# Ledger of designs, part 224: peptides against a protein of PDB entry 6B4J

Target 1, 315 residues: chain A of PDB entry 6B4J
Amino acid sequence: DITMQWYQQLQDASMQCVLTFEGLTNSKDSQAKKIKMDLQKAATIPVSQISTIAGSKLKEIFDKIHSLLSGKPVQSGGRSVSVTLNPQGLDFVQYKLAEKFVKQGEEEVASHHEAAFPIAVVASGIWELHPRVGDLILAHLHKKCPYSVPFYPTFKEGMALEDYQRMLGYQVKDSKVEQQDNFLKRMSGMIRLYAAIIQLRWPYGNRQEIHPHGLNHGWRWLAQILNMEPLSDVTATLLFDFLEVCGNALMKQYQVQFWKMLILIKEDYFPRIEAITSSGQMGSFIRLKQFLEKCLQHKDIPVPKGFLTSSFWRS

## One batch from the design tools (peptide; made by RFdiffusion4, then SolubleMPNN)

Design b1_p26_8_s3 (from b1_p26_8, 13 letters changed)
Fold by OpenDDE base, seed 3:
Structure b1_p26_8_s3 (fold): chain B 315 residues (1-315), chain A 26 residues (1-26)
Amino acid sequence: as target 1 above (315 residues)
Amino acid sequence: MEEERIKKNREWLEEEMEKLRKQEEL
């Protein structure tokens, strides 16, 4: 399976990255620990500062992240920080930055769906300039949300139930599994972030270049989902999230083919979702139903709330 | 008629997937 090979390659690259900077992470030297903490803050704080307030602020954040990844010194916590402070500094920063982008999907976007767009446009722009960060974003995303690949992890003989739950994307702490609503909320945030990344380009970059991970991956994701048996509650939730965020962009890009796909979802795939939906899971099902019916009736998918406009970039 | 429609839709989906695979190999 080509999709699973791609998944595994990204995971292997991520693991290799961790091994590469192990010297920095495991160092007992006081100076190395200080450098590690400074680099971690420099990589992650700018991402946490991303907001929907002004395009100018977003540009400043982007420039800071790009400068850091380019080996230039940046100000963080009142100190000058550079990846050149340690030979493993760049690998560490790329990994932590990518991890933080995915965490913002998992946390911020999960709670505030509109936050997907400013985070995604920065992530896309950084990915264009730093492909390794993009690969690491995918690796982190796929590990936390296998449905973003998409695939459904299978229980293997001899596997602990908790390990299987973690593979499915659940948080398990002190032998307590995460509640379904919280799980779906986190998965939704990550899918929404991904759906935003694949459609957005940084406006101050070279737009003549092809998007490093563009809408073709959105089309692939939909096609792959439709070729899979639906998972109870999960498929209905994430399919809605994905279509709400990138459906308009896919419609514009694929036109007639997109509508054929949407009809296939409504007529062939939706009944399969219904068949596995329990009475307690009807919320996600009904939401998807209403969305599909509205889109087909109006022959349009609305631009998602929070989509960045030209006015945002002039602020 | 519905079975034929479903079959046609599946065939179309497979064709679209194959197009995507070819694009990723280029």
Scores: peptide ipSAE 0.142, ipTM 0.770, DockQ to the pose 0.417
Fold by OpenDDE base, seed 1:
Structure b1_p26_8_s3 (fold): chain B 315 residues (1-315), chain A 26 residues (1-26)
Amino acid sequence: as target 1 above (315 residues)
Amino acid sequence: MEEERIKKNREWLEEEMEKLRKQEEL
């Protein structure tokens, strides 16, 4: 399976990255620990500061992240921090930055769907300039949300149930599995972030360049999902999340073929979702149904709430 | 690899769309 090969390649690259900076992370030296902490803060704090408040502030955050990744010193926590402070500093920062973007999907976007867009446009812009960060974003995303690949992890003989649950993306703490609603909320946030990334370009970059991970991946994702048996509650939830965020962009890009795809979802795939949907899970199913029916009736997919406008960039 | 993967998935989707079209005509 070529999709699984791609997944594994990204995971291998991520693991190799971790091995590369293990000296920094495992050091017991006080100075090394300080450097690690400073680099971690420098990589992650700017991402946490991303908001919908002003385009100018977003640009400042972007410039700070880009400067850090470029080997320039940046101010963090009242100190000058640079990836040059340690030979493994760049790899560490790239990994932690990518991890933080995915965490913002998992946490911030999960709670505030509109936050997907400012986070995604920064992530896309950084990815354009720093491809390795993009690969690491995918690796982190795929690991936490296999449905973003997409694939459904399988239970293997001899596997502990908890390990299987973790592979599915559930958090397991103290032998307690995460509640389904919380799980779906986190998965939704990550899918929404991904759907935003693939359609957004940093406005201050070279727009003549091809998007490093563009809408063609959205089309691929949909095709792959439709080629899979639906998973109860999960498929209906994430398909809705994906289409709500990037459906308008896909409509503009693929036009007639996009509408054929929506019809295919409604007429062919929907009955398969329905067949596995229990009475207690009808919420996600009904939401998807209503969305598709509305879009097909109006022959339009609305621009998602929170989409960044020209006025945002002038602020 | 990625381009080939996308192509295959697109081709599959188009095939499924064509099947649906034929069903509507019957």
Scores: peptide ipSAE 0.035, ipTM 0.587, DockQ to the pose 0.048; fails the geometry check
Fold by OpenDDE base, seed 2:
Structure b1_p26_8_s3 (fold): chain B 315 residues (1-315), chain A 26 residues (1-26)
Amino acid sequence: as target 1 above (315 residues)
Amino acid sequence: MEEERIKKNREWLEEEMEKLRKQEEL
């Protein structure tokens, strides 16, 4: 399976990255610990500052992240910080930065769907300039949300239930599994972030270059989802999230092919979702139904709420 | 007519998926 090979390659690359900077992370030296903390803050704080307030501020954040990844000193926590402070500094920063982007999907986007767009445009722009960060974003995303690949992890004989739950993307703490609503909320945030990344380009980059992970991956994602048996509540939720965020972009890109896909979803796949939907899961089902019906009726998919406009970039 | 349309759409989807698989192998 090519998809599973790709998944595994990204996970292996992520694991190798962790091993590469293990010396920095496991160091008992006080100076190394300080450097680690400074680098971690320098990598993650700018991402946490991403907001919909002003395009100029977003550019400043982007420039700061890019400067850090380029080996230039940046101001963080009142100190000058550079990846050159440690031989493993760059790998560590790339990993932590990628992790933070995915975490913003998991937390910020999960709670505020409109936050997907400013986070995604920065992530896309950084990915264009720093492909390794993009690969690490995918690795973190795929590990936390296998549905972003997509695939459904299978229970293997001898596997602990908790480990299986973690593979499915659930958080398990003190032998307590995460509640379904919280799980779906986190998965939604990550899928929405991903759907935003694949369609957005940093406006100050080289627009003549091909998107490093563009809408073709969105098309692939849909095709793969439709070839899979639906999961109760999960499929209806994430399919809606994906289409709401990137459906307009897919419509513009694939035109007639997109509408054929949408009709197939409504007429063939949607009844399969209905068949596995319980009375307690009708919320996600109804939301998807209404979205599909509205889109097919109007022959249009609206631009998602929070999409960055020209006025945003002039602010 | 609707059943035939659905069948054609399924066949089309299978073709598109196969194209995507081939592109990923390249």
Scores: peptide ipSAE 0.098, ipTM 0.738, DockQ to the pose 0.246
Fold by OpenDDE base, seed 4:
Structure b1_p26_8_s3 (fold): chain B 315 residues (1-315), chain A 26 residues (1-26)
Amino acid sequence: as target 1 above (315 residues)
Amino acid sequence: MEEERIKKNREWLEEEMEKLRKQEEL
């Protein structure tokens, strides 16, 4: 189908990107190894420094990332680093940067949900200026979290169980599959990051331009999820995560149609989720239920905790 | 492709929402 074709196109682009910088990554030359490490640090360290502390610091981080992607030298680890140090430097940096953004969803946002917003606004702003980074973000996100597409990977005949588990997004190490709670935590972080990206614009960019991957993709995601059979625990968890982060923005954008969608979830989709929810998974279901009931009762979706305010940008 | 997919999904959602509306009117 069209969704799977889009998924595959992004994965192919990501794979092609890896092939383009293989010379840099596989080089045994000491100078090439040094350049690789310097570029990797220059791409990833600024992302790890993203925080909710001050808007001015966030701007500095953004400017540094943008400068690096623009071929300008940046200071990293006391050294001047530029993507021009190697012909494959730009491709490598774009890939590693995109990977790092998704990793921050998987790790930082998973543990601290409010971290989604500062990471997402930088990612969105960089995506606006560097579309290839955005495509690579999607590729990394989709591979780690197929539910962000969304699709549910299917078991194919002859497939190893471990490979299927990995396709579902589980980590498998030494033939041990990741615990369900850790899996859901990582998936939640990535979905929350995605939900934040699609609604946020970098405030110092050209706001008149169309968001490169805006709220229309959020609407698409919801429509697609609702058109799918729910998956035990996963659907309830991620639907809550998504709506908690971007529900307010979707409400403002789609207004009456958004409320019709919420009613549809409550009346038509909830029974389907409930039917596949075991007693041990009721926590996620109850959380989603309570959220939707509260929103429908109040005819409002709250602004998510951690949403960046004007005061943040003045700091 | 993405735009058409989004359109299709929106149309589907609108259809489902319309079905729900008709049920409420009955």
Scores: peptide ipSAE 0.033, ipTM 0.600, DockQ to the pose 0.050

Design b1_p26_8_s4 (from b1_p26_8, 15 letters changed)
Fold by OpenDDE base, seed 2:
Structure b1_p26_8_s4 (fold): chain B 315 residues (1-315), chain A 26 residues (1-26)
Amino acid sequence: as target 1 above (315 residues)
Amino acid sequence: MREERIKKAREELEKWTKELEEKEKE
């Protein structure tokens, strides 16, 4: 399976990255610890500052992140910080930055869906300039949300239940599994972020270049989902999330072909979702149903709420 | 009937995917 091979390659690359900066992370030296903390803050704080307030502020954040990744000193916490402070500094920062982007999907986007767009456009722009960060974003995303690959992890004989739950993306703490609603909320946030990344380009970059991970991956994601048996509640939820965020972009890009796919979803795949939907899961099912019916009826998919407009970039 | 319908749907989807991939290479 090509998809699974790709997944594994990204995970391997991520693991290798961790090994490369292990010296920095495991150092008992006080100076090394200080550097680690400074680099971690420099990598993550700008991402946390991303908001829908002003395009100018977003540009400043982007420039700061790019400067850091380029080996230039940046101000963080009142200190001058550079990845050159440690030989493993760049690898560490790239990893932590990528991790933070995914965390913003998991937390911020999960709670505020419109936050997907400003986060995604920065992530996309950074990915364009720093491909390794993009690969690490995918690695973190895939690990936390296997449905973003997509694949549904399977229980293997001899596997502990908790390990299986973690593979599915559930948080398990003190032998307590995460509540389903919280799980789906986090997964939704990550899928929405991903759906935003694949369609957005940083407006101040070279737009003539091909998107490093563009809408073709959106098509592939949908195709792969449709080739899988639906999972109760999960498939309906995430399919809606994905289509709501990037359906308009896919429609514009693939036109008739995308409409054929949407019809296929409604006529062939949706009944399969219905068949596995319990009475307690009707919310996600109904939401997807209404969305599909509305889109097909109007022959249009709306621009998602929170989509960045030209006025945003002029602010 | 259901299995055949699913099979046909997958075949169509694969066809569309290939067509799009070919266009992206141009």
Scores: peptide ipSAE 0.520, ipTM 0.917, DockQ to the pose 0.683
Fold by OpenDDE base, seed 3:
Structure b1_p26_8_s4 (fold): chain B 315 residues (1-315), chain A 26 residues (1-26)
Amino acid sequence: as target 1 above (315 residues)
Amino acid sequence: MREERIKKAREELEKWTKELEEKEKE
């Protein structure tokens, strides 16, 4: 399976990255610990500051992240911080930055769907300039949300239940599994972030360059989902999330071919989702159904709420 | 009939995907 090979390659790369900076993370030296913390803050705080307030602020955040990744000193916590402070600093920062982007998906976007767009445009722009960060974003995303690959993890003989639950993306703390609603909320946030990343380009970059992970991956994601048996509640929820965020972009890009896909979803895939949907899960199914019916009826998919406009970038 | 319909749908989807991938390589 080509998709699974790709998944594994990204996970392997992520693991190798962790091994590379293990010296920094495991150091008992006080100075090394300080450097680690400074680098971690420098990598993550700017991402947490991303907001929908003003394009100018977003540019400042982007510039700071890019500067850090470029080996330039940046101000963080009142101190000058640079990846050059440690030989493993760059790898560490790239990893933590990528991790933070995904965390913003599962936390901020999960709670505020509109936040997907400013986070995604920064992530996309950084990815364009720093491909390794992009690969690490995918690795983190895939690990936390296997549905973003997409694949549905299966229980294997001898596997601990908790490990299986974690593979599915559930948080398990003190032998307590995360509630289904919270799980879906986090998964939704990550899928929405991903859907935003694949369609957005940083407006101050070289737009002549091909998107490093563009809408073609959106098509592939949908195609792969449709080739899989649906998972109860999960498929309906995430398919809606994905289409709500990037459906308009896919429509514009692929036009008639995309409409054929939507018809396929409605006519062939919906009955399969319905067949596995319990009465208590009908909400997600109905939401997806209504969305698709409306889109097909109007022959249009609306621009998602929170989409960044030209006016945003002028602020 | 359902299985055949699903098979045909998958084949069409694969065809569309290949066509798009070919265009992207150009």
Scores: peptide ipSAE 0.506, ipTM 0.913, DockQ to the pose 0.729
Fold by OpenDDE base, seed 5:
Structure b1_p26_8_s4 (fold): chain B 315 residues (1-315), chain A 26 residues (1-26)
Amino acid sequence: as target 1 above (315 residues)
Amino acid sequence: MREERIKKAREELEKWTKELEEKEKE
């Protein structure tokens, strides 16, 4: 399976990256520990400062991240920080930055869906200039949310139940599995972030270049989902999240072909989802159904709430 | 009937995907 090969390649690359900066992370030297902490803060704090408030602030954050990745010194915590402080500094920063973007999907977007767009546009812009960061974003995303690949992890012989639950994306602490609602909330955030990334371009970049991971991957995601047996509650939830965020963009890009796909979802895939949906899970199914029926009836998919407008960039 | 319908749907999706990929290479 080409999709699984791609998944594995990204995971391998991520693992190799971790091995590359192992000297920095495992160092007992006080100076190395200080550098590590400074680099970690420099990579992650700007991402946490991303907000929906002003385009000018977003540009400042982008420039700071780009400067750091370009080997320029940046101010962080009252100190001048540069990836040149350690030979493994760049690899470490790229990894931690990518991890933080995905974490913002898992936490911030999960709680505030509109936050997907400002985070995604920065991530997309950085990805365009720093492809390795993009690959690492995908690797982190796929590991935390296998449904973003998409695939549904399977139980293997000899596997512990807790390990299987973790592979599915659940958090397991002290032998207690995460509640379904919290799990779905986190998965939703990550899917929404991904759906935003694939459609957004940094407005101050070279727009003549092709998006490094564009809407064609959105089509492939949908096609792959439809080729899989649905998973109870998960498929209905994440399919809705994806379509709500990037459905309008997919409609504009693929026109009639996208509408054919929506009809296929309604006519052929819905009955399969319904067949595995319990009475307690009908909420997710109904939400998806109502969304698709409305879109098909009106022959339009609305622009998602929080989509960045020209007025945002002038602020 | 259900299996045949699913098969047909998958074939259509594959066809559409190939058509789109060809257009993107242009």
Scores: peptide ipSAE 0.524, ipTM 0.920, DockQ to the pose 0.683
Fold by OpenDDE base, seed 4:
Structure b1_p26_8_s4 (fold): chain B 315 residues (1-315), chain A 26 residues (1-26)
Amino acid sequence: as target 1 above (315 residues)
Amino acid sequence: MREERIKKAREELEKWTKELEEKEKE
């Protein structure tokens, strides 16, 4: 399966990256530890500062991240920090930056859906200039949210239940599995972030270039989901999240073909979702149903709340 | 009519998926 091969390739690349900077992360040297911490902060703090407040602030954050990745010194915590401070600095920063973007999906976007767009546009812009960061974003995303690939992990003989739960994306701490609502919330955040990334371009870049991971991947994601048996509660939830965020963009891009896909979802795929939906899980199903019915009735998918406008970039 | 529309949609879905996969290999 090509999709699974791609998944594995990205995971392998991510693992190799970790091995590459292991010297930096495992060093007991005081200077190395200091550099590590400085680089980690320099990579992650700007991402945490991303907000919907002003386009100018977002540009500053982008420029800072880009500068750091370009080997230029940046100010962080009152110190001048550069990836050149350690031979493994660039790999480490790229990994931590990518990890942080995904973390913002599972935390910030999970709690505030509108936050997906400013985070995504920065991620997309950085990805365009630094493809390795993009690959690492996918690797982190896929590992935390296999549904973003998409695939549904299967229980294998001899597998521990906790390991299976982790593969599904659940957090397991002290033999306690994460509550379903929290799990779905995190998965939703990551899917929404992904859906935003694939449609957004950094406005100050070269828009004539092809998106490094564009809407074609959105189509592919939907196609793969529809070719899979639905998973209880998860499929309905994440399909809604995805369509709410990037449905408008997909509609504009693929037009009639996309509408046929929506009809397929409503008329063919819904019964399959319904068949596996318990009475206690009807909320997610109903939400998806209502969304699709409204879209099909009006022959329009609304622009998602939080979508960045021209006025945002002028602020 | 419904079944025909669904069939057509699936065929198009498969076509587009294959096309995208081919383009990604280039």
Scores: peptide ipSAE 0.344, ipTM 0.870, DockQ to the pose 0.465; fails the geometry check

